# Peptides against a protein of PDB entry 1BH9, part 17

Target 1, 89 residues: chain A of PDB entry 1BH9
Amino acid sequence: FSEEQLNRYEMYRRSAFPKAAIKRLIQSITGTSVSQNVVIAMSGISKVFVGEVVEEALDVCEKWGEMPPLQPKHMREAVRRLKSKGQIP

## One batch from the design tools (peptide)

Design b1_p19_1_s2 (made by RFdiffusion4, then SolubleMPNN; from b1_p19_1, 8 letters changed)
Fold by OpenDDE base, seed 1:
Structure b1_p19_1_s2 (fold): chain B 89 residues (1-89), chain A 19 residues (1-19)
Amino acid sequence: as target 1 above (89 residues)
Amino acid sequence: SSFGEEVARLIEEIAEILL
C-alpha cells in the first residue's frame, strides 16, 4: 500500500453496511426471514470481503497509472484478479 | 466468468451504499 491507498482503504473499512440493507439482500436470496445475528455476521463478512476487493481495485488503479476515485472498471478488474488468485470462486 | 461479473456488479452496488 501507498500511504494514499491505505488512507482510502481505511475509509472504506470504517464504513458500515446498513443492517436493513443486508437483511433485505439476504432475504431476497433465501426467500425467508433471517435473524438479527445472521444479519450481524453477514454484515461483518461482507465488510471484510468488500475491503479486500477495494484493496485490489486500488492496486489496479495504481497499476494502470490512474488517479482516484475508483471506477467500475477497477472493481471489475479487481474481481477478475482475485478470482485468478483463487480468492474468489 | 459469469460469477465474477455478478460479484463485480454486487460490489459496485455495495460501494455506492458505502460512499
Scores: peptide ipSAE 0.045, ipTM 0.624, DockQ to the pose 0.102; fails the geometry check
Fold by OpenDDE base, seed 4:
Structure b1_p19_1_s2 (fold): chain B 89 residues (1-89), chain A 19 residues (1-19)
Amino acid sequence: as target 1 above (89 residues)
Amino acid sequence: SSFGEEVARLIEEIAEILL
């Protein structure tokens, strides 16, 4: 990686949902408290999922001959395509 | 919701990084 690529990777690595928000969301679904490890795992999975959706949306944008920034239509199409590929339930 | 807003912010942040 170039220094620029490394910097982008580090920024992506550091990006995350707030732990408190993830914890509250899980608890709202399960109705019970969850451990820190569950919050960490769910935070990581959520970030990876969002990253994959954004990557697919960028591909959609390019294939449609459009330029960033991403629009809701790109995100919606990305989700449809990922479902078709079996990457989203 | 507040969480929905956080999701939107994270999506925007990741999009900027991937560009």
Scores: peptide ipSAE 0.030, ipTM 0.561, DockQ to the pose 0.103
Fold by OpenDDE base, seed 3:
Structure b1_p19_1_s2 (fold): chain B 89 residues (1-89), chain A 19 residues (1-19)
Amino acid sequence: as target 1 above (89 residues)
Amino acid sequence: SSFGEEVARLIEEIAEILL
């Protein structure tokens, strides 16, 4: 576990969606108010989800014979592939 | 800023961390 890996882990750990944005999104879907604990849980799940989409997008980039950085086309294709695999609705 | 813009920024940030 190198210092570089530790630094990347720390940066990833610090990244998060704004609580207000997550709360507004959930409320727009459910039509009702949600608790702070639900917002915290959904914030964490959303962070993991974004990470999974990025991982799939990197795989797309590699399969297309391209190099990072990721482009919008990689992200769009990643979402399509995850949907086809049934990993996201 | 819209939620979509915030998601886009977070995706870019995480992508840079993973690379």
Scores: peptide ipSAE 0.040, ipTM 0.616, DockQ to the pose 0.103
Fold by OpenDDE base, seed 5:
Structure b1_p19_1_s2 (fold): chain B 89 residues (1-89), chain A 19 residues (1-19)
Amino acid sequence: as target 1 above (89 residues)
Amino acid sequence: SSFGEEVARLIEEIAEILL
C-alpha cells in the first residue's frame, strides 16, 4: 500500500457517525426508542456498509471515465449496482 | 450538503434492512 492509501484508510478508520444522529435516524424509522447497543451495532455496520458503497462508487467513477471526488450520482449508481448484484436488497 | 444527504439515505437503507 502507498502512503496515500494508508492515509485515506486511516481517515476512514478514525471516522464515525455521531451516536446521537444514528439514534435519531433509527428511531425515525422504527418509531420507538432504541438501546445504546443497537446504536453501537448500527454505527459499526453502517460504517462498513458505507465503505463498501464508496468502494463501488469509486469503481463507477473510474468506469465512467471520471475522476474523484465522488459525487452523489456515483453513490446512487453504486447502490443500484450493489442491488443488482444481490449484495443489498 | 447533497453528499451528506446521500449518506443519510444510505444509513436509512441499512436500517430498513436490519430493523
Scores: peptide ipSAE 0.040, ipTM 0.575, DockQ to the pose 0.084

Design b1_p19_1_s3 (made by RFdiffusion4, then SolubleMPNN; from b1_p19_1, 10 letters changed)
Fold by OpenDDE base, seed 2:
Structure b1_p19_1_s3 (fold): chain B 89 residues (1-89), chain A 19 residues (1-19)
Amino acid sequence: as target 1 above (89 residues)
Amino acid sequence: SPFGEEVARMIEEIAKILT
């Protein structure tokens, strides 16, 4: 890791969906309030999921012979591939 | 929706970090 890569890694580690947003989303689905622990768990799952989608999109971008930044077409193809792999329902 | 926009923003930020 270069210093820049390490810094980016630390930034990623600190990144997370806002708890309020996650809470609102869950409540919109369940129709009831949820505990902080549920929000924390869902936040973690969501972060991992987003990471996996981005990694897949980066792979798509590379395989198409294109350079970052990622574009919507890369994200759409990534989702398609992950669905094919059964990683997205 | 406001949530959708927020999620999109977060994804973009994460993408920038991981690229």
Scores: peptide ipSAE 0.040, ipTM 0.549, DockQ to the pose 0.089
Fold by OpenDDE base, seed 1:
Structure b1_p19_1_s3 (fold): chain B 89 residues (1-89), chain A 19 residues (1-19)
Amino acid sequence: as target 1 above (89 residues)
Amino acid sequence: SPFGEEVARMIEEIAKILT
């Protein structure tokens, strides 16, 4: 990692979806209360998922011969590709 | 939905960090 890359990684690592929002979402689906550990686990999984989508979007951007920052079209194409690969439903 | 919009915002912010 370059110094710049390390800085971006640390910012990413420290970022997170709000726990309250994740909890509410899960409970709206399950119809029952969930533990803090479940919220933490789902938050982590969500972060990893976002990272994978962004990585795919960067690949799309490169394949299209375009430069960052990522645009909505890159994100949409990334999701489409991940679906076709069976990585997301 | 409000939550969907919040998630979208978070994704955009994370994308800015990772790029």
Scores: peptide ipSAE 0.043, ipTM 0.561, DockQ to the pose 0.103
Fold by OpenDDE base, seed 4:
Structure b1_p19_1_s3 (fold): chain B 89 residues (1-89), chain A 19 residues (1-19)
Amino acid sequence: as target 1 above (89 residues)
Amino acid sequence: SPFGEEVARMIEEIAKILT
């Protein structure tokens, strides 16, 4: 775990999705109001998901012989790979 | 790894919320 990796991790750990936005999104999908706990849970799941995508994208970036920052092409390839692995639908 | 441990912690917390 390099210092750079640690810094990225710290930034990730400090990041969060706005609760209001998450709530609205969930409600748009479920068609009903959701509790605060549901919002908290989904926020956590979403954060983990983003972390996994970013991790895969960093791997893609490295495998392509490129250096950060991540570009859209890395993110697109990451999603493709995660789909291939069955980690995301 | 620190990241893995954090993820595990988050999952545990979420599990508590959802159960």
Scores: peptide ipSAE 0.026, ipTM 0.511, DockQ to the pose 0.055
Fold by OpenDDE base, seed 5:
Structure b1_p19_1_s3 (fold): chain B 89 residues (1-89), chain A 19 residues (1-19)
Amino acid sequence: as target 1 above (89 residues)
Amino acid sequence: SPFGEEVARMIEEIAKILT
């Protein structure tokens, strides 16, 4: 990894979704309150999901013969591909 | 950070696609 890549990875690694936001989002879907453990679990899963989307987007970027940083078009295409693969709804 | 802001924007777009 380049130093810049490492830096970006470290930023990602340190990042976390606010618990309150996750809780609200989950509850908006479930229609009922959720436990703290559910919030923690979903926070982790969400971070992993974001990582997978980014990884797919990087692959898209490379396959298109482009170079970082990622652009919205890469993210959109990544989502499309993940949908086609059945990895996301 | 610039990177964080960019990621946030991308996440928002993803959210729109997923919802």
Scores: peptide ipSAE 0.022, ipTM 0.537, DockQ to the pose 0.169

Design b1_p19_1_s4 (made by RFdiffusion4, then SolubleMPNN; from b1_p19_1, 9 letters changed)
Fold by OpenDDE base, seed 2:
Structure b1_p19_1_s4 (fold): chain B 89 residues (1-89), chain A 19 residues (1-19)
Amino acid sequence: as target 1 above (89 residues)
Amino acid sequence: SSFGEEVARLIAEIAAILT
């Protein structure tokens, strides 16, 4: 790994949804308070999921011969493709 | 919503990292 690659990895590792936002979202679904461990787990899963969608969207953007930043159309197409691949229900 | 904005910010951040 180059220093740049390592730096990117660390930046990704440190990125996350705010715990409060995740907690509110989960509680809106479950209707009850959730533990910190549940919030941590869901935060991690959510980050991975978003990362996969963004990666797919970047691929879509490139395949369409377009340049960042990502637009809603790229995200929509990414989701469609991931659904087709069985990556999203 | 504030949550939607937070999601959008995170998407932008991750996109920048992966670009």
Scores: peptide ipSAE 0.179, ipTM 0.758, DockQ to the pose 0.089
Fold by OpenDDE base, seed 1:
Structure b1_p19_1_s4 (fold): chain B 89 residues (1-89), chain A 19 residues (1-19)
Amino acid sequence: as target 1 above (89 residues)
Amino acid sequence: SSFGEEVARLIAEIAAILT
């Protein structure tokens, strides 16, 4: 990676869902409290998931001969493609 | 919901970083 690519990647790595929101969501599903480690793990997995969706949307945008910024139509198509590939349920 | 808005903000941030 170039220094610029690495810098963007590091910025992405530092981004995260709010821990409190993730904790509340998990507790809503499980019906009981969860540990900080579970919240951290789920936060990381969720960030990776969002990143993959955005990357697919950028690919869609490019393949359609369009330029950023991303539009809702790119996001919708990205989800459809990822489902077709079996990468998301 | 507040959670939905937070998710939307994170997606927008990541999209900006990766663009």
Scores: peptide ipSAE 0.093, ipTM 0.637, DockQ to the pose 0.089
Fold by OpenDDE base, seed 3:
Structure b1_p19_1_s4 (fold): chain B 89 residues (1-89), chain A 19 residues (1-19)
Amino acid sequence: as target 1 above (89 residues)
Amino acid sequence: SSFGEEVARLIAEIAAILT
């Protein structure tokens, strides 16, 4: 790996959703309060999920012969493709 | 500062990092 690749990886690793936002979202779904550990776990899973969707969307953008920034159409197509691959339900 | 805005910001950041 190049230094540039490692730097991007570390930046991605350090990114995260705000805990309060994740907690509110989970509680809106579960209808009850959730523990801090659940928020931490879901925050990590959510980041990984978003990363995978974005990577797929970037691939879609490239395959369509387009350049960033990503547009809603790329994200929608990415989700469709990931579902087709069985990577998301 | 809606959840949607926070999600959008994170997606944009990740997209920029991975590009």
Scores: peptide ipSAE 0.101, ipTM 0.657, DockQ to the pose 0.089
Fold by OpenDDE base, seed 5:
Structure b1_p19_1_s4 (fold): chain B 89 residues (1-89), chain A 19 residues (1-19)
Amino acid sequence: as target 1 above (89 residues)
Amino acid sequence: SSFGEEVARLIAEIAAILT
């Protein structure tokens, strides 16, 4: 990693969904309370998922011959492609 | 919703980092 790549990675690593919001979301789905460990696990999985969507969106942007920043159209197309690949339900 | 807005903000932040 270059210093720039490392800095970007560190910024990404530090980003996170608010625990309270994740907990509320999970509980709205399960209908019951969840443990702190479940919240931590789901927070990590969600972060990875967002990363994958963004990566796909960047690929879409490049394939369309466009330059950053990402636009809603890139994100929508990314989700569509990931669904077609079976990576999103 | 407030949750949706929080998610949107986080996605935007991550997108900026990974771009």
Scores: peptide ipSAE 0.105, ipTM 0.651, DockQ to the pose 0.089

## One batch from the design tools (peptide)

Design b1_p20_1 (made by RFdiffusion4)
Fold by OpenDDE base, seed 1:
Structure b1_p20_1 (fold): chain B 89 residues (1-89), chain A 20 residues (1-20)
Amino acid sequence: as target 1 above (89 residues)
Amino acid sequence: SFEDFIKTLTEELQELEEEL
């Protein structure tokens, strides 16, 4: 790991979605209650997804010769690139 | 690499989801 990657990982590791919010969101979509394990799983998957998008956005930022913090344009381009790579639908 | 870590984590979480 580079120092930059290590720092990114540390910030990523410390980040988390609030379980209550995730639960409410899922239930809003499904129309039924969900178990704690479902909330944990969905939270984890969501965290991974966000991590991938942010990583791509940071790469975009660097490739454009720009510096953090990330801007909406970096995020939009990241999503576009991930779609083109088939990493997200 | 970080990408490898994320890939592994993604696979583990997907497996967990399939079991639910």
Scores: peptide ipSAE 0.039, ipTM 0.564, DockQ to the pose 0.065
Fold by OpenDDE base, seed 5:
Structure b1_p20_1 (fold): chain B 89 residues (1-89), chain A 20 residues (1-20)
Amino acid sequence: as target 1 above (89 residues)
Amino acid sequence: SFEDFIKTLTEELQELEEEL
């Protein structure tokens, strides 16, 4: 892929949600403590989810004839499209 | 069980991360 794509991928690959933040978020929803493995799994799922949203947003940006960086309008439209496709609730 | 599911998912995600 292009250098720009490579740069984005590297940034994505190196990014991660802090375990403490994920743990707090899950516990706020479940009302109970969660194991380390749950945190790890949810961290991975969350990263994949963000990646999918960003990918869709980049597609939106391109289809609108615009260039990165992504703007809130791209993210909002991406979410709408993913919902319509049934990829997210 | 849920715990088994999470363990499996964790392992799969770890493998994926190593392959990336």
Scores: peptide ipSAE 0.028, ipTM 0.566, DockQ to the pose 0.066
Fold by OpenDDE base, seed 4:
Structure b1_p20_1 (fold): chain B 89 residues (1-89), chain A 20 residues (1-20)
Amino acid sequence: as target 1 above (89 residues)
Amino acid sequence: SFEDFIKTLTEELQELEEEL
């Protein structure tokens, strides 16, 4: 990793969704209470998903000959590409 | 690589989710 990549990874690693918010969100969708393990799992999966989108967006940014920070157009294109690859629904 | 890490982590978390 470059220093910039390492820094991004460290920030990503430190990032987390608030458990209470995730729990409320899941419960609003399922209509039932969920266990702590479910919250942990969903939080992790969500974090991974965000990571994948950001990684793709950075690739888009680079391919377009642009520099960070990422813009909404990079994120939109990233999602489009990931969908076309079947990596996200 | 970061991509490899995310891929591995995704698989592990998906397996965990399926077990719940």
Scores: peptide ipSAE 0.039, ipTM 0.575, DockQ to the pose 0.066
Fold by OpenDDE base, seed 3:
Structure b1_p20_1 (fold): chain B 89 residues (1-89), chain A 20 residues (1-20)
Amino acid sequence: as target 1 above (89 residues)
Amino acid sequence: SFEDFIKTLTEELQELEEEL
């Protein structure tokens, strides 16, 4: 892939959600404490989810003949397309 | 590749979920 794609991949690979923030978020939803393994699993799943949405949004941006940075309209269209493909609820 | 990385990560996470 291109240098630009490689750079995006490296930035994605290095990114991570803070464990404490994820734990607090899950606990706020479930109303109970969660284990470290649950936090790790949810952090990973969340990263994959965000990555897929961003990748789709970049594709939308390109197909619309536009250039980065991504705008809210690209993200909204990406979510719509992923739902249509059955990749997200 | 990036695609392979995501696929591998997804599979590993799914395995972990099944163990929980």
Scores: peptide ipSAE 0.037, ipTM 0.561, DockQ to the pose 0.061

Design b1_p20_1_s1 (made by RFdiffusion4, then SolubleMPNN; from b1_p20_1, 13 letters changed)
Fold by OpenDDE base, seed 3:
Structure b1_p20_1_s1 (fold): chain B 89 residues (1-89), chain A 20 residues (1-20)
Amino acid sequence: as target 1 above (89 residues)
Amino acid sequence: SADELLRRLTLELEREEAER
């Protein structure tokens, strides 16, 4: 890891989705109540997913010869590339 | 890892379904 990567990792590690919001979102999709363990698991998966998208977006930004901060166009292109790689539906 | 979290989620959902 570079110093920049370590810094990003630390900020990533500290970030978290509000449990109540995740619970409400899951329940809106499943149509039924979910356990605390389900909320924890889904929150973790979602965090990893966001991390993967951001990492891809940073790669896009670099390959386009641009500098941070990330812009919506980088995020959109990242999602497109991840879909092309079969990493997300 | 994401795979481990997914496994945990799957097991919890199956457990909850079995208890209903």
Scores: peptide ipSAE 0.071, ipTM 0.652, DockQ to the pose 0.145
Fold by OpenDDE base, seed 1:
Structure b1_p20_1_s1 (fold): chain B 89 residues (1-89), chain A 20 residues (1-20)
Amino acid sequence: as target 1 above (89 residues)
Amino acid sequence: SADELLRRLTLELEREEAER
């Protein structure tokens, strides 16, 4: 691991979605109250999802011969690639 | 993968709805 990769990992590891916001968002969609476990699960899955998108975007950036930081074009391309791989809907 | 986790979460949500 490069120092940059390690730093990104640490930032990622320390990041989290606020439970209250996630709960409100889910309930706005479902129209009913959700359990704490659902909120925890959704928070975790969201974090994993963001991680996968960022990882793909970094790969795109590298393959295009460009240097960080990531730009919107990298993120858009990452999403397209993940969809083509069937990793996201 | 995120997709697999989404499927698992969906199943959990369906179970909770069925229990209500």
Scores: peptide ipSAE 0.075, ipTM 0.643, DockQ to the pose 0.155
Fold by OpenDDE base, seed 2:
Structure b1_p20_1_s1 (fold): chain B 89 residues (1-89), chain A 20 residues (1-20)
Amino acid sequence: as target 1 above (89 residues)
Amino acid sequence: SADELLRRLTLELEREEAER
């Protein structure tokens, strides 16, 4: 992980899912209201997941000799790699 | 960690389902 990659990763990692958005999404799936703790837990899991995908995608981008911003092809390749590594089912 | 968050989520969901 280069310093450049780390810096870019940090910028993407600072992205956050609004509590209201996560709450609405979960409730749309469960069909009922959910507690604040559920929202917090899901928000955290989602953040970690997105961070891992973005980190992998940034690595893909660099390995392909390309520059940001990330493109769909980087994200698709990242997901494939994470699946092969067993980090994503 | 993601694992701890998942554990917390699971416990909370189970509690909420049991209360319904």
Scores: peptide ipSAE 0.078, ipTM 0.670, DockQ to the pose 0.147
Fold by OpenDDE base, seed 5:
Parts: sequence; C-alpha cells; structure tokens
Structure b1_p20_1_s1 (fold): chain B 89 residues (1-89), chain A 20 residues (1-20)
Amino acid sequence: as target 1 above (89 residues)
Amino acid sequence: SADELLRRLTLELEREEAER
C-alpha cells in the first residue's frame, strides 16, 4: 500500500455510523425496539456496504478516465453496476 | 465479514421476535 492508500483505509476503518441513528432507523422500519447487538450487526453491515459501493465507484471513476474525488455520477453508476452484478438488490 | 454480520443480525432478530 502507498501511504495515501493506507491513510484512506485508516479513515474508513475509524469511521462509524452513530449507534443511536442506526437504532432509530431500524426501529422506524421494524416498528419495534431492537437490541444493542442488532444495532452493532447492522452498523457493521452498513459500513461494509458503503465500502463496497465506494470501491465500485472508484472503479467506475478509473474506467471513465476520471480522477477523484468521487462524484454523484460515479456513485449512481456504481449502484447500477452492483445491481447488474447481483451484488445488491 | 458481511456474511457473519448478517447471520448475527438474523439470529438476534429471531430471538427478539420469539421473546415478544
């Protein structure tokens, strides 16, 4: 890894969704309270999902011959591609 | 991994549903 890549990974690793926000979001969908363990699991899944989308978006950006930072068009295309690949619904 | 987290989530949700 380059130092730049390592720095980006560190930022990702240190990032996290606020537990309270995740809890509220889940409960808004389920209509009932959820445990701390559910919040932890969902937070982790969400983080991984975001990482996968960003990774795909970076690939899109590169394939289009463009340079970072990522733009909304890269994110939209990434989602389309992931859907096409069956990686997300 | 995401798979393990999904399993964990599923088990926790099922447990909570059973306890209600």
Scores: peptide ipSAE 0.082, ipTM 0.671, DockQ to the pose 0.150

Design b1_p20_1_s2 (made by RFdiffusion4, then SolubleMPNN; from b1_p20_1, 12 letters changed)
Fold by OpenDDE base, seed 2:
Structure b1_p20_1_s2 (fold): chain B 89 residues (1-89), chain A 20 residues (1-20)
Amino acid sequence: as target 1 above (89 residues)
Amino acid sequence: SLADLLRELTLELEREEAER
């Protein structure tokens, strides 16, 4: 892929959700404590999910004949499309 | 399986964190 795409990939690869924030969020939902491995797994799943949404949003942006940066309308449409494809519950 | 994928993902993330 292009140099710009590679640069975005590198930024994505180096990004991470704070463990403490993920742990707090999970615990707020489950009502119980979670292990370190669960936090790591959920962090990874969340990262992959964000990547998939952004990828879809970039596709939307391109198909609409628009240029980056991504706008809220691209993200909303991306989520809508992923839901219709069954990729989001 | 999904369990296998989650296990591999966990290991990859642990490695990435260790490299920081």
Scores: peptide ipSAE 0.023, ipTM 0.552, DockQ to the pose 0.061
Fold by OpenDDE base, seed 1:
Structure b1_p20_1_s2 (fold): chain B 89 residues (1-89), chain A 20 residues (1-20)
Amino acid sequence: as target 1 above (89 residues)
Amino acid sequence: SLADLLRELTLELEREEAER
């Protein structure tokens, strides 16, 4: 892959969700406390999910013949496409 | 919904931890 792709991968690899924020979010949804391991697992899953959305958005941007940075319209279209593919509930 | 999915996933993870 290109140098640009490598750079994006590196930025993605270094990114992370704050544990405290994830814990609060999960607990707000489940209505109960969650363990540290659950927070770690959900953080990882969330990161992968965001990565998939961004990747789809980049594909949309390219297919539309446009250049980065990504715009809201790319993200919205990415979500629509992923939903149609069954990757997003 | 996504919230329901996350709730179910969380419960599954908690069960897995309890079985350790």
Scores: peptide ipSAE 0.026, ipTM 0.530, DockQ to the pose 0.775
Fold by OpenDDE base, seed 4:
Structure b1_p20_1_s2 (fold): chain B 89 residues (1-89), chain A 20 residues (1-20)
Amino acid sequence: as target 1 above (89 residues)
Amino acid sequence: SLADLLRELTLELEREEAER
């Protein structure tokens, strides 16, 4: 990793979704209340998921011969590719 | 969809909690 890459990784590592926001989001999807443990688990899963999407988007950016920062078009293509690979539903 | 996955995972975790 370059210094810049390490810094980005560190920022990702330190980042986390607010529990209250995740709880509200999950409940909006499921239509039922969820426990704190479910919120914690979903927060972790969501963070990993976002990381995988960003990683794919960076790969897209590179394959298109473009330079960071990532743009919406990279994110959209990343999602398409991950769906095609069966890595996301 | 992602929503479906989250719903399934939520239900699974709730079942596991109920068993403990």
Scores: peptide ipSAE 0.029, ipTM 0.540, DockQ to the pose 0.777
Fold by OpenDDE base, seed 5:
Structure b1_p20_1_s2 (fold): chain B 89 residues (1-89), chain A 20 residues (1-20)
Amino acid sequence: as target 1 above (89 residues)
Amino acid sequence: SLADLLRELTLELEREEAER
């Protein structure tokens, strides 16, 4: 790994969704209260999901011959591609 | 496995929350 890659990974590793926000979001969907462990698990899977979308968006950006930072068009295309690949519904 | 990864992530998130 390059130092730049390590730095990006460290920033990703340290990022987190606020527990209260995740709890509210889940409960808005389910209509019922959820446990702390559910919030933690969903926070983790959400972080992984965001990571996958960002990774795909970076690939899109590179394939289009463009440079970071990522733009909304990269994110939209990333989601379309992930859906096409069956990685997300 | 995915289950193992989720368990690991859960533990990591719990640790990170405790440190903040």
Scores: peptide ipSAE 0.024, ipTM 0.564, DockQ to the pose 0.054

